# Peptides against a protein of PDB entry 9GMZ, part 4

Target 1, 343 residues: chain A of PDB entry 9GMZ
Amino acid sequence: TGFPLELLTRPATERLAYFENYTVAHPRLKEVYEILMRTIAEPAGASFIFVYGASGVGKTTLRLRVEQKLTELALPKLESDRARVPVVGIEAIAPESRYFNWKEYYTRALITLEEPLIDHKFDYGVRGISRDNFGKINVESKVVAPALRRALENALIHRHPDVFFVDEAQHFGKVASGYKLQDQLDCLKSLANMTGILHCLLGTYELLTFRNLSGQLSRRSVDIHFRRYCADSPEDVQAFKSVLLTFQQHLPLAETPNLVDHWEYFYERTLGCIGTLKDWLKRVLSDALDREATTITLKDLQKRALSVAQCQKMFKEIQEGERQLSETEADVQNLRSALGLGA

## One batch from the design tools (peptide; aimed at target 1 A25)

Design b1_p8_7_s3 (made by RFdiffusion4, then SolubleMPNN; from b1_p8_7, 4 letters changed)
Fold by OpenDDE base, seed 3:
Structure b1_p8_7_s3 (fold): chain B 343 residues (1-343), chain A 8 residues (1-8)
Amino acid sequence: as target 1 above (343 residues)
Amino acid sequence: MPVEVEPL
């Protein structure tokens, strides 16, 4: 099944938006989605979920699809409980300074949690937090981080989301010392414990450093590895080619491009990361639509590809993350074997 | 053979 042919008569913006909103249920995304949805439904005393994988594997797509599904499932309850928010998702921003800006984080989390469309206004009990005439949260510069934290804790308790998502969560770790990373984790643990809200941290393999810093995290966290597709696996290559086939059918162009014949080039420039692939195809589609082109050529693909140097850098980061996980898996198997437990 | 994958 291809894109709706009616899109060919629509504006470039609608054609691009169709492809942007289109999500291929590729095997790794489906697996991680099912694990994540199950873990959110039955946390079993977990306070954290860690979703880690390569940059551009599709973690943001996973988050957005889970947020959508949790919202859909909550709709019948939201009619009776107008104070409830089913899910909250924030992206952690890379600090411009050596220190993570908690004041900015709490402000963004409050703004996201307290959308203008929520009929039930919450009183934060904090001077300098207000709503404008449009219901948007305004935080005055005089409000200190501890007051914003208390406001967020109260808002999370009152709104009772099933999960709090933090995307790009490796940015908590970009503080120049391992000690400061522990302090950031202890702040997040305290927020989860004080609110009773499940936190899901999505990020790169840099999140593995968070796991290693606290043996107490392992008792209250669920780990989900979002793997890329590997070229040494015939099954993974077949899945990657199937994703290319699906995307070529869902590019709203007059002539269907043959992406599958170029699968090795797509693999070389995406490292088996479907998010990277989708973002590449979005850029190329945008360029094609701007030119009123009937199709996408290899030259159009090459113009928007990541450089070999970028791919080599990303591949080294992936290999290091995959190595660390493989060593950990081997250590677990060795421990289980030594205990007389089955693998 | 590659196959079409369903949307999420």
Scores: peptide ipSAE 0.138, ipTM 0.875, DockQ to the pose 0.188
OpenDDE base, seeds 1, 2, 4, 5: peptide ipSAE 0.123, 0.122, 0.117, 0.116; ipTM 0.868, 0.867, 0.866, 0.867

Design b1_p8_7_s4 (made by RFdiffusion4, then SolubleMPNN; from b1_p8_7, 5 letters changed)
Fold by OpenDDE base, seed 1:
Structure b1_p8_7_s4 (fold): chain B 343 residues (1-343), chain A 8 residues (1-8)
Amino acid sequence: as target 1 above (343 residues)
Amino acid sequence: MRIETEPL
């Protein structure tokens, strides 16, 4: 079933918002979604989940779908437990310095955890944290990082989310090398341990470097690889074409564009990353709606495509990440063989 | 938010 035909008579903003809010449930997204939902429900003593994959693979879409589902599942319990938040999700900010800004992290986490819809007021036990007339958290500039950490720990314990999401979590690794990176890992580990809240770190393959630095995190973490579609796999090519067909049917245009016949060009400029594909199609749709166009053309696609140089750079970063994972899988097999365990 | 359950 395609888009609602009534959208063709609606404003461009509503037509664009329809496509923005549309998600293709493609095989890799479904697989990672099911693994992530199961791991959140049954963490088996894990304190961390690492979700890694290419930039633009769809990690933010995955997070938003899990957040939605956890919220839906929590609704019956939220009626009886007005203090509970089902899920909290933040984006890690790239550090402006050689140091991760923990004060900013704790502030953003606390603001996100304490959204206005929570009737139950909580005392953070920290001076300079208040709520405005709309229930929004305000943090005074004088509040220091250790005090914000205590406030967040208390808030996480009190609100008891099923998971704490951190998107763009590779930014924790962009700190000064060596001892300081271990201190950041120990800080996150301590926050998860002190609160009892499961943390899910979503990021690029740069997150692997962060994950591999702590043998102690490895004992209390679950890894989820969100793979792109590969052109050397017939099944992956078919899944990618199917995603194009679905997007083709859900572009709110008078004439359905033929995206599937251009699958190789879409693959070349997305590297099999569905988030990159969706963002490209959003830009092209926006341009088409601004022109009151009945369809999109190859020329419209070309205007909004990533350059070949951008794709080549992104592909090198993907290949390095996929190589590191393949080596890790081979190392596990070698370890199993060396232990006398079957492959 | 609409989810397409079956990509063809």
Scores: peptide ipSAE 0.016, ipTM 0.538, DockQ to the pose 0.676
OpenDDE base, seeds 2, 3, 4, 5: peptide ipSAE 0.015, 0.008, 0.013, 0.014; ipTM 0.534, 0.516, 0.521, 0.544; seed 2 fails the geometry check

Design b1_p8_8 (made by RFdiffusion4)
Pose (drawn by RFdiffusion4):
Structure b1_p8_8 (pose): chain A 343 residues (1-343), chain P 8 residues (1-8)
Amino acid sequence: as target 1 above (343 residues)
Amino acid sequence: SYETHLVS
């Protein structure tokens, strides 16, 4: 397989768009996707899905793909329920203040729930907020956060989305003190419990500070780790080389450059993160198409790679996250012994 | 060979 040969006659813009729209279902992403879909289809009391992963591992692409896939299920279901949004997805806003702005979060979450059939919803539940009949949801600055949250709860319980996505969930950790971390997630827990809607949180390894704050949160959450490819296990190396081969075969050029020969350097500057690899390859392809180059040279790759210091920081954070998320037989035995079960 | 697709 490979890129369509017709693209050679087309201008560089078509090649670049093709490569941008190209995706690879590498094993780690496939496994994480399957787990996430299975868990969304049947939460069974869980009120959170944590998706831990390094920067550039593909959390956002996973969210987008699962949103698109779930939207497919909604079309047959719509014949039964005319007013139902299948999936709602938003991004956590990094606050300018010391603490996360819950009022702005509620405002944006309610705004994202805009539908053309707004007549079906009627009143949101609290005065001071309504659509301006121009397709935009208007909220008043005098409306307090408890009333806005109540309106959001009512809107969510009415629309009943399959899953609620909060991309970049590490921004929830912006707090004004050292003790507000548990309350920051307890608020979202209460919202999810009352609305009966699973809240899937995606973020980098900084989200691990939101892992096990309390036993209640521990039970109300499901951990999904989007592991990067590690050079330690030969199987992961084989998979990383294989992803490079797929990219080598699928980037539009006159002749396919050799990328497997330089797999070590790619791993050095990407740490196995597939998104970081594709961003680099797309940048190099864009640089090459400017000069109409027939192949990719190592010099081109080196020109637009990542700095050593940046990769050192990436690896430090990744090592800390993998160390925190590691599970061994020793931990299982310790828990067995402490539980008094034995063996 | 790994599975591939195009985004819409």

Design b1_p8_8_s1 (made by RFdiffusion4, then SolubleMPNN; from b1_p8_8, 5 letters changed)
Fold by OpenDDE base, seed 4:
Structure b1_p8_8_s1 (fold): chain B 343 residues (1-343), chain A 8 residues (1-8)
Amino acid sequence: as target 1 above (343 residues)
Amino acid sequence: QLETSLRK
């Protein structure tokens, strides 16, 4: 099934919005989605879920789809429990300073958790946090980080989401000289323990550093690897080509572009990351719509492609992450062998 | 709905 043909008569903004909102259910996304949904439903005493993978693999898309599904599943319960929020999701911001801005993090988390449409007003127990006439949270500049933390803890307990998502969570690892990454992990662990809310951290392979630093987090965490498609796997190549075929059918253009015939070029400039592919096609579609073009060409693709230098840098980061995971798997096998459990 | 692209 392709895009609705009626879109060809609609404004460029609607055509672009259709493609932006369209998600290909590719095999790796489906697999990770099913694992994540199951883990959220049955955390088995876990306090954390770590979802790690290459930049642009589709972690944000995964998060948004899980948030949507959890919201849909909670709708019948929300009629009886007006205080409940089914899910909360934020993106961690890269610190402008040498240290992670916890005050900003807590403020953004509170704002996201307390949507204006929530009928049940909650008292945070903290002076300087209020709702305006539109129900939007206002945090006064005088409110300090420890007070914001207490407010967030109280809000999470009261709203009781099934999971708290933090996207781009590798930014917690950006600590100033003299601060330990362990202190950041202990802070997150304390928040999860105090609230009883399951936390899901999504990020790059830099999240593996978090796994290795806290043996205590490892005991209460579930790890999910969101893999890219690899060109050395015929199955992965076929899956990648199938994604290209689906995208070409869902580009709201008068003439269907042949993306599949250029699969090697798409692979070269996306490294098998479907999020990177989606973002690339979105930029190219936007350009085509601005020109009122009937299709997209290889020249249009080349204009918006990542540079070879960008791809080389990204690939080096991916290879390092995949290497670290491979070493960890080898360590598990070595441990099993040493324990007499066999390979 | 997650449209599965696997339908040839």
Scores: peptide ipSAE 0.010, ipTM 0.484, DockQ to the pose 0.182
OpenDDE base, seeds 1, 2, 3, 5: peptide ipSAE 0.009, 0.007, 0.008, 0.009; ipTM 0.474, 0.405, 0.462, 0.467; seed 2 fails the geometry check

Design b1_p8_8_s2 (made by RFdiffusion4, then SolubleMPNN; from b1_p8_8, 5 letters changed)
Fold by OpenDDE base, seed 4:
Structure b1_p8_8_s2 (fold): chain B 343 residues (1-343), chain A 8 residues (1-8)
Amino acid sequence: as target 1 above (343 residues)
Amino acid sequence: MLETSLRK
């Protein structure tokens, strides 16, 4: 099934919004989605879930789909429990300074937990946190990070989300000289332990550094690898071509572009990352709609493609992450052999 | 047929 043909008579903004909101249920996304949903439902004493994979693999799309599903599943319960928030998701911001801004993190988390539509007002027990006439949280500049942490702990306990999502969580690793990444992990661990709320950190392969640094976190964490599609796997190539075919059918243009015939070029410039592919196609679609074009050409694709230099840099980062995972798998096998469990 | 589209 393609896009609704009525979109061809709609404004460019509606046509673009359709494609932006469209998600291809590709095999890797579905697999990781099912694992993540199951783990959230039955955490088995885990305090953390780590979802790691290449930049642009689709982690943000995964998060948004899980947030949507958890919200949908919670709706019947929210009628009786007006204080509950089913899920909370934030994006960690890259620090402008040499250290992670915990004050900003706690403030953003509080704002996200307290959407204006929540009828049940909560007292955070912290002076300088208030709601305006529109129900928006205001945090006074005088409120210090430890007070914001206590407010967030209280809010998480009161709202009791099934999971707390932190996207781009590799930014926790950007610590100033002299600070240990371990201290950041201990802060997150303490927040999860104090609130009893499951935390899901989504990020690049830099999150593997977090896994390796805390043997204590590893005991209470579930790891989910969101893999890209690999050109050396016939099954992965077929899945990637199928994604191209699906996007081709869902571009709201008068003439269906032939994306599949250019699959090698799409692979070269996305490295098998579906998020990167979608973002590329969004840019190209936007350009086509601005020109009132009937279709997308190879020239249109080339205009918005990542440069070879960008792809080389991204690929190097992916290879390093995949190497680290392969070494970890080898270490597990070596450990099993050393324990006498066999390979 | 795996529904290739997750509609919002």
Scores: peptide ipSAE 0.008, ipTM 0.462, DockQ to the pose 0.584
OpenDDE base, seeds 1, 2, 3, 5: peptide ipSAE 0.000, 0.006, 0.007, 0.008; ipTM 0.374, 0.432, 0.457, 0.457

Design b1_p8_8_s3 (made by RFdiffusion4, then SolubleMPNN; from b1_p8_8, 5 letters changed)
Fold by OpenDDE base, seed 2:
Structure b1_p8_8_s3 (fold): chain B 343 residues (1-343), chain A 8 residues (1-8)
Amino acid sequence: as target 1 above (343 residues)
Amino acid sequence: MLETSLLP
């Protein structure tokens, strides 16, 4: 089934919003979603979930779908427990300084945790945290990071989310020394342990450095690799073509564009990353709607494509991440062989 | 056919 044909008579903003909110349930997304949902339901003593993969593979889409599902599943319980928040999701911001701003992180986490529940007052046990007349959390500039941490710990305990999501979590790793990365991971580990709240870190392959630095985190973490589609796999090529077919059916245009015939060009400029593909098509759709165009042409696609230089950079980052994973798999095989367990 | 949503 394609888009609702009624959208063709609707404003460009509504047509664009339809496509923005549309999610293709492609095989890799479904697989990772099922693993993530199962792990959140039954952490088995895990304190962390790491979801890593290429930039633009669809990690944010995964997060948003899981947040939606957890919220839906919690609705019956929220009627009886009005203090509960089912899920918290934040995006880690790249620090302007060489150091991660924990004060800003805790402030944003507190705001995000409390915004949905404006009417529920909670005493954080910290002076300088208040609610405004709109119920929004206000943090005074005098409040220090350790106090904000305690406030967040208390809030997380009281609200008891099933999971705390941190998107773009590789930004924790942008510290000039491995020691500082360890300190940051120990800080997150302490927050998870003190609150009993499962943390899910989503990010690029730079998150693999987190796994390698902490043998203690590895014992209390579940790793989920969100893979791209590979052109050397016939199955992955068919899945990618099927995604293109689905997107072309869900572009709210009068004439269905033939995206599938251009699959190699789409693959070249997305590297098999469905998020990158969706974002590209969103830009092209926006341009087409602004022109009141009946369809999308190859020229329209070319105008909004990532440059070859951007794709080459992204591909190098992907290859390095995939290499690190393959080395880890080889190390596991070597360890198994050395233990007499066989490959 | 790819499902349109991960939500049933």
Scores: peptide ipSAE 0.014, ipTM 0.483, DockQ to the pose 0.443
OpenDDE base, seeds 1, 3, 4, 5: peptide ipSAE 0.010, 0.011, 0.011, 0.012; ipTM 0.480, 0.447, 0.484, 0.497

Design b1_p8_8_s4 (made by RFdiffusion4, then SolubleMPNN; from b1_p8_8, 6 letters changed)
Fold by OpenDDE base, seed 3:
Structure b1_p8_8_s4 (fold): chain B 343 residues (1-343), chain A 8 residues (1-8)
Amino acid sequence: as target 1 above (343 residues)
Amino acid sequence: MLDTSLRK
């Protein structure tokens, strides 16, 4: 089924919003979603889940879908347990400085935890954290990072989410010269241990550095690789074409553009990353709606495409990440073979 | 065919 035809008579803003809110349930997204949901339900003593993949593969979409599902599943229990928050999700912000701003991180996490429960006051035990009559949390500038951490720990314990999501988690890796990424991981590990809350870090292949730095994390973490579609796989090509077909049907335009015929061009400029594809189509749709165009042309697509140079850079980053994973998988297989275990 | 569109 395509978009609601009534959208053709609606304002451009509503038509764009429809497409922005639309999600294609493509095979890789479904696979990772199922693995992630199972892991959250049965963490088996894991404190961390790492979800890594190319930039623009769709990790944020995955997070939002899991958050939605966990919220839906919790609704019956929330009536009896008004303190509970089923899930919390934040985005790690790239530091302006060479070091990660933990104060800002804790503040954002606290705000996010308290947003769903406007009517429930929680005493954080920390001076300078207040909640107004509208439920908005205010953190005074005088509140130091250790105090905010304690407040977050208390809030996480009290709200008891099934998982704490951190999107763009590679930003934890942005440390000043002389600081170790390990220190950031140890801080997160301590937070997870103190609260008993499962943490899910979503990010680029830069998250692989986190896995390699701590042999202790490997024992308490689950890794989930969110793969892109590969052009050398006929199945992946068909899946990618199917995504294009679905987007084609859900662009609220009077004339349905033929995106599938241009699949190679779409692949060239997205590297098989569906998030990148969606964002590209959003830009093109916005332009088309602004012009009151009836369809999207190849020229419209070309105008908003990533440059070849951008794609080449992104592809190198992807290849390096995929290589590192492939080597690790080969090492595991070699170890298993050497142990007399089947591959 | 990915007829599995998830609406938000």
Scores: peptide ipSAE 0.012, ipTM 0.465, DockQ to the pose 0.635
OpenDDE base, seeds 1, 2, 4, 5: peptide ipSAE 0.007, 0.006, 0.009, 0.010; ipTM 0.465, 0.449, 0.499, 0.472; seed 2 fails the geometry check

## One batch from the design tools (peptide; aimed at target 1 T23 S242)

Design b1_p9_1 (made by RFdiffusion4)
Pose (drawn by RFdiffusion4):
Formats: structure tokens, sequence, C-alpha cells
Structure b1_p9_1 (pose): chain A 343 residues (1-343), chain P 9 residues (1-9)
């Protein structure tokens, strides 16, 4: 397989768009996707899905692909329920203040729930907020956060989304003190419990500070780790080389450059993160198409790679996250012994 | 061996 040969006659813009729209279902992403879809289809009391992963591992692409896939299920279901949004997805806003702005979060979440059939919803539940009949949801600055949250809860319980996505969930950790971390997630827990809607939280390894704050949160959450490819296990190396081969075969050029020969350097400047690899390859391809180059040279790759210091920071954070998320037989035995079960 | 892939709309 490979890129369509017709693209060679087309201008560089078509090649670049093709490579941008190209995706690879590498094993780690496939497994994480399967787990996430299975868990969304049947939460069974869980009120959170944590998706831990390094920067550039593909959390956002996973969210988008699962949103598209779930939207397919909604079309047959719509014949039964006219007013139902299948999936709602938003991004956590990094606040300018010391603490996360819950009022802005509620405002944006309610705004994202706009539908053309707004007549079906009627009143949101509290005065002061309504659509301006121009397709935009208007909220009043005098409306307080408890009333806005109540309106969001009513809107969510009316629309009943399958899953609620909060991309970049590490921004929830912006707090004014050292004790507010548990409350920051308890608020979202209460919102999810009352609305009966699973809140899937995606973020980098900084989200691990939101892991096990309390036993209640521990039970109300499901951990999904989007592991990067590690050079330690030969199987992961084989997979990383294989991803490079797929990219080598699928980037539009006159002749396919050799990328497997330079797999070590790629791993050195990507740490196995597939998104970081694709971004680099797309940048190099864009640089090459400017000069109409027939192949990719190592010099081109080196020109637009990542700095050593940046990769050192990436690896430090990744090591800390993998160390925190590691699970061994020793931990299982310790828990067995402490539980008094034995063996 | 190469892995599976797709082109998005």
Amino acid sequence: as target 1 above (343 residues)
Amino acid sequence: SPFEGSVLP
C-alpha cells in the first residue's frame, strides 16, 4: 500500500492535505481506543474516565475519532429521540487567575450544547439565560455560578449525552491553595453523579495529581493509560519501526525515503510518541515540498527537529508519569497481605 | 511490516 500516485500531478497543497488527513492505527492507540469505547458503552457507575498520556501521544486524535464513531450510533437512535446530542466535548480553559474559573467552564459547556431544535428544550431552568434567536446562546454576567450549573445539569439530564469529554483536563489543577485539589474534582464528581453522565477526562501526566485523592473518587473513576512506545521492550521497538515504515510508504514524494535506517534518531527526538513523530514528518514534508524535493534527507529531518533540552524535559516528565502509573506483582501481594486474604 | 491506516474526510 501507499499514497495515491495521482497526487504527484496535483500541487503541493493537495499532498500536504493528504498527509495531514492520514492516520495510523498503531497497536497502542488501537488498544486504548478499544478500551475507551468499551468503557463508554457501559460505564456501570463510573463517573470518570482518566486518559493519561504523554504530550503528543494522540489523546486529542483519539477523542476526535471516538466522537466521530459515536456520532454514527446516534443517527439510528435519533429516529426514536428527536432531541439528543450523542457526544459533548470541550476543552478546559487555563485560567488567568490563580484558581480555575468554574463559571466560565459552565458557560462554555452550556454554549457547546446549542442545537437548532432549541424549542424542544424550552426553558433551561433559570432566568437570565436564553438563546437570542440568532443561533447563539446568551448568558447574563449577573447570573451566578450555582444557577448556571443548575441550568447545565438540567440541560445535560434533558439531552442525555452518551459521554462528556473534557480535553486538557490538567488545567483543573490550577488552584489557589494546596488543599483545593480534592474539592476541584469533587465538584465535577457531584455534577457527573447528579447528571448521570460519564465525564471522560483527557490530559498529560500532570493529570496524575488527580488520580487517587479519595476512595470515593477512586471507585468513581476508570484509569486508561495511553502508553508511549518504549525502547526497552523489543516488541515496542518493532512497532515503532513499523509505524515509521507506514509513514515512509505513505508520505507523498517522487520516491520513498528510507526512514527505518534512522529509527534510532527518530526515537531519540520523539520518545515513541506517534503524534510528535507525525508532526515532525509533516513539518519536514512541508519544508521539502517548498523546494519540490524528490526525497527526504537526514539534513531536512535535523533542520526541523526538536531541541535536546525539550526532549530532556519530555523524558523527565514521561519517566515520572510511568513511574507513578507502574503496577507490579509486589503491589498486588502487598494489597493481598494487608487485606488479610492471604495467597 | 506496515500497519493499517486511513484518510480522514

Design b1_p9_1_s1 (made by RFdiffusion4, then SolubleMPNN; from b1_p9_1, 3 letters changed)
Fold by OpenDDE base, seed 3:
Structure b1_p9_1_s1 (fold): chain B 343 residues (1-343), chain A 9 residues (1-9)
Amino acid sequence: as target 1 above (343 residues)
Amino acid sequence: MPLESSVLP
């Protein structure tokens, strides 16, 4: 099934919005989605889930789909429990300074947690946090980070989400020393422990640094590797081609472009990352719609492609992350073999 | 198998 043909008569904005909202259910996304949903349902005493993978692999898409599903599953219960929020998801911001802004983090988390429940009043137990009649939370400048933390802890306990998502969580790691990174993890661990809420951190392979620094988190964390597609795997190449086929069918253009014939070029400029691919195609589609073009060409693709230098940089970052994981897997295997445990 | 254009269920 392709896009609705009626979109060809619709404004460029609607045609673009269709493609932006479209999600390809590719194998790696399905796999990670199923693992994540199962882990959220049965955390088995885990306090953290780490979802790591290449930039542009599709982690945000995964998060949004899980948030949607958890919300849908909770709807019947939300009628009886109007205080409950099924899921909360925030994006961690890169700090402008060498210090992570916990005040801003707690404020944003609190705002996001309360957004779904416009008509529901909550007492945060903290002076200088208010909610207006329109549901807008106001945090006075005088409210200090420890008070905002207590407000968030109380809100998380009261709203009892099945999971707290933090996207771009590698930004917690952008601190000048490994010790400060540990302190950030200990703060998150303390928040999870105090609230009893499962935390899911999504990010790049820089999240592996978090895993390695906290030997205590390793016992209470589940790791999920969101892999890219690899060109050395025939199965992965076939999956990547199938994604291209799906995207070409869902580009709301009068003439269906042949993306599949250019699969190697798409792979070269995305490194097998489907999010990067989608974002590239969005840019190209936007340009095509602005020109009222009937299709997209290789020249249109080339105009919006990542540069070879960008791809080389991204590939080095991916290779380092994949190497680190492979070494860890080998170390586990060596340990198991040394213990007389089968592979 | 052609991955049919499936939305995640």
Scores: peptide ipSAE 0.021, ipTM 0.699, DockQ to the pose 0.357
OpenDDE base, seeds 1, 2, 4, 5: peptide ipSAE 0.005, 0.019, 0.008, 0.009; ipTM 0.458, 0.678, 0.598, 0.611

Design b1_p9_1_s2 (made by RFdiffusion4, then SolubleMPNN; from b1_p9_1 with F3L G5S)
Fold by OpenDDE base, seed 4:
Structure b1_p9_1_s2 (fold): chain B 343 residues (1-343), chain A 9 residues (1-9)
Amino acid sequence: as target 1 above (343 residues)
Amino acid sequence: SPLESSVLP
């Protein structure tokens, strides 16, 4: 099935919005989605889920699809429990300073947890947190980070989401010392323990540093590797080509572009990351719609491609992450052998 | 929208 042909008569904004909202159910996304949904439903005493993979692999898309599904599944219960929020998701922001801004993090988490459409007002027990006439949370400048933490703990307990998502969670690791990273992990662990809310951290392979720093977090965590497609795997190449075919069919253009014949070029400039591919095609589609073009050409693709230097940098970061995982798998095998469990 | 996968023939 392709895009609705009626879109060809619609404004460029609607045509672009269609493609932006379109999600390809590629094998790796489906696999990770099923694992994540199952783990959220049955956490088995886990306090954390780590979802790690290359930048642009599609982790944000995964999060948004899970958030949507959890919301849909909760709707019948939300009619009876108006205080409940089914899911909360935030993006961790890279600190401008040498220190992670916990005050900003807690404020953003509270704002996201307290959508204006929630009829049931909650008192956080913290002075200087109020709602405006539109139901939006206002946090006074005098409110300190420990008070915001208590407010968030109380809000999470009261709203009881099935999961708390933190996207770009590698930004917790952007602290100047391993000691400060441990403090961040202990802070997150304490928040999860105090609230009883499952936390899902999504991020780059830099999240592996979090796993390795705390043997106590590892006992209470589930790891999910969101892999890219690899060109050395025939199955992965076929899956990547199938994604290109699907995107080709869902570009709302008068003439269907042949993306599949250029699969090697798409692979070279995306490293097998479907999010990077989608973002590239989105930019190219936007340019085509602005020109009222009937199709996309190779020249249009080249104009919006990542540079070779950008791809080389991204590939080095991926290779380092994949290497660290391979070493960890070898360490597990060595441990099993040392325990007498065999290969 | 349901996740659609097109398989190459």
Scores: peptide ipSAE 0.010, ipTM 0.572, DockQ to the pose 0.144
OpenDDE base, seeds 1, 2, 3, 5: peptide ipSAE 0.009, 0.009, 0.008, 0.008; ipTM 0.588, 0.582, 0.559, 0.566

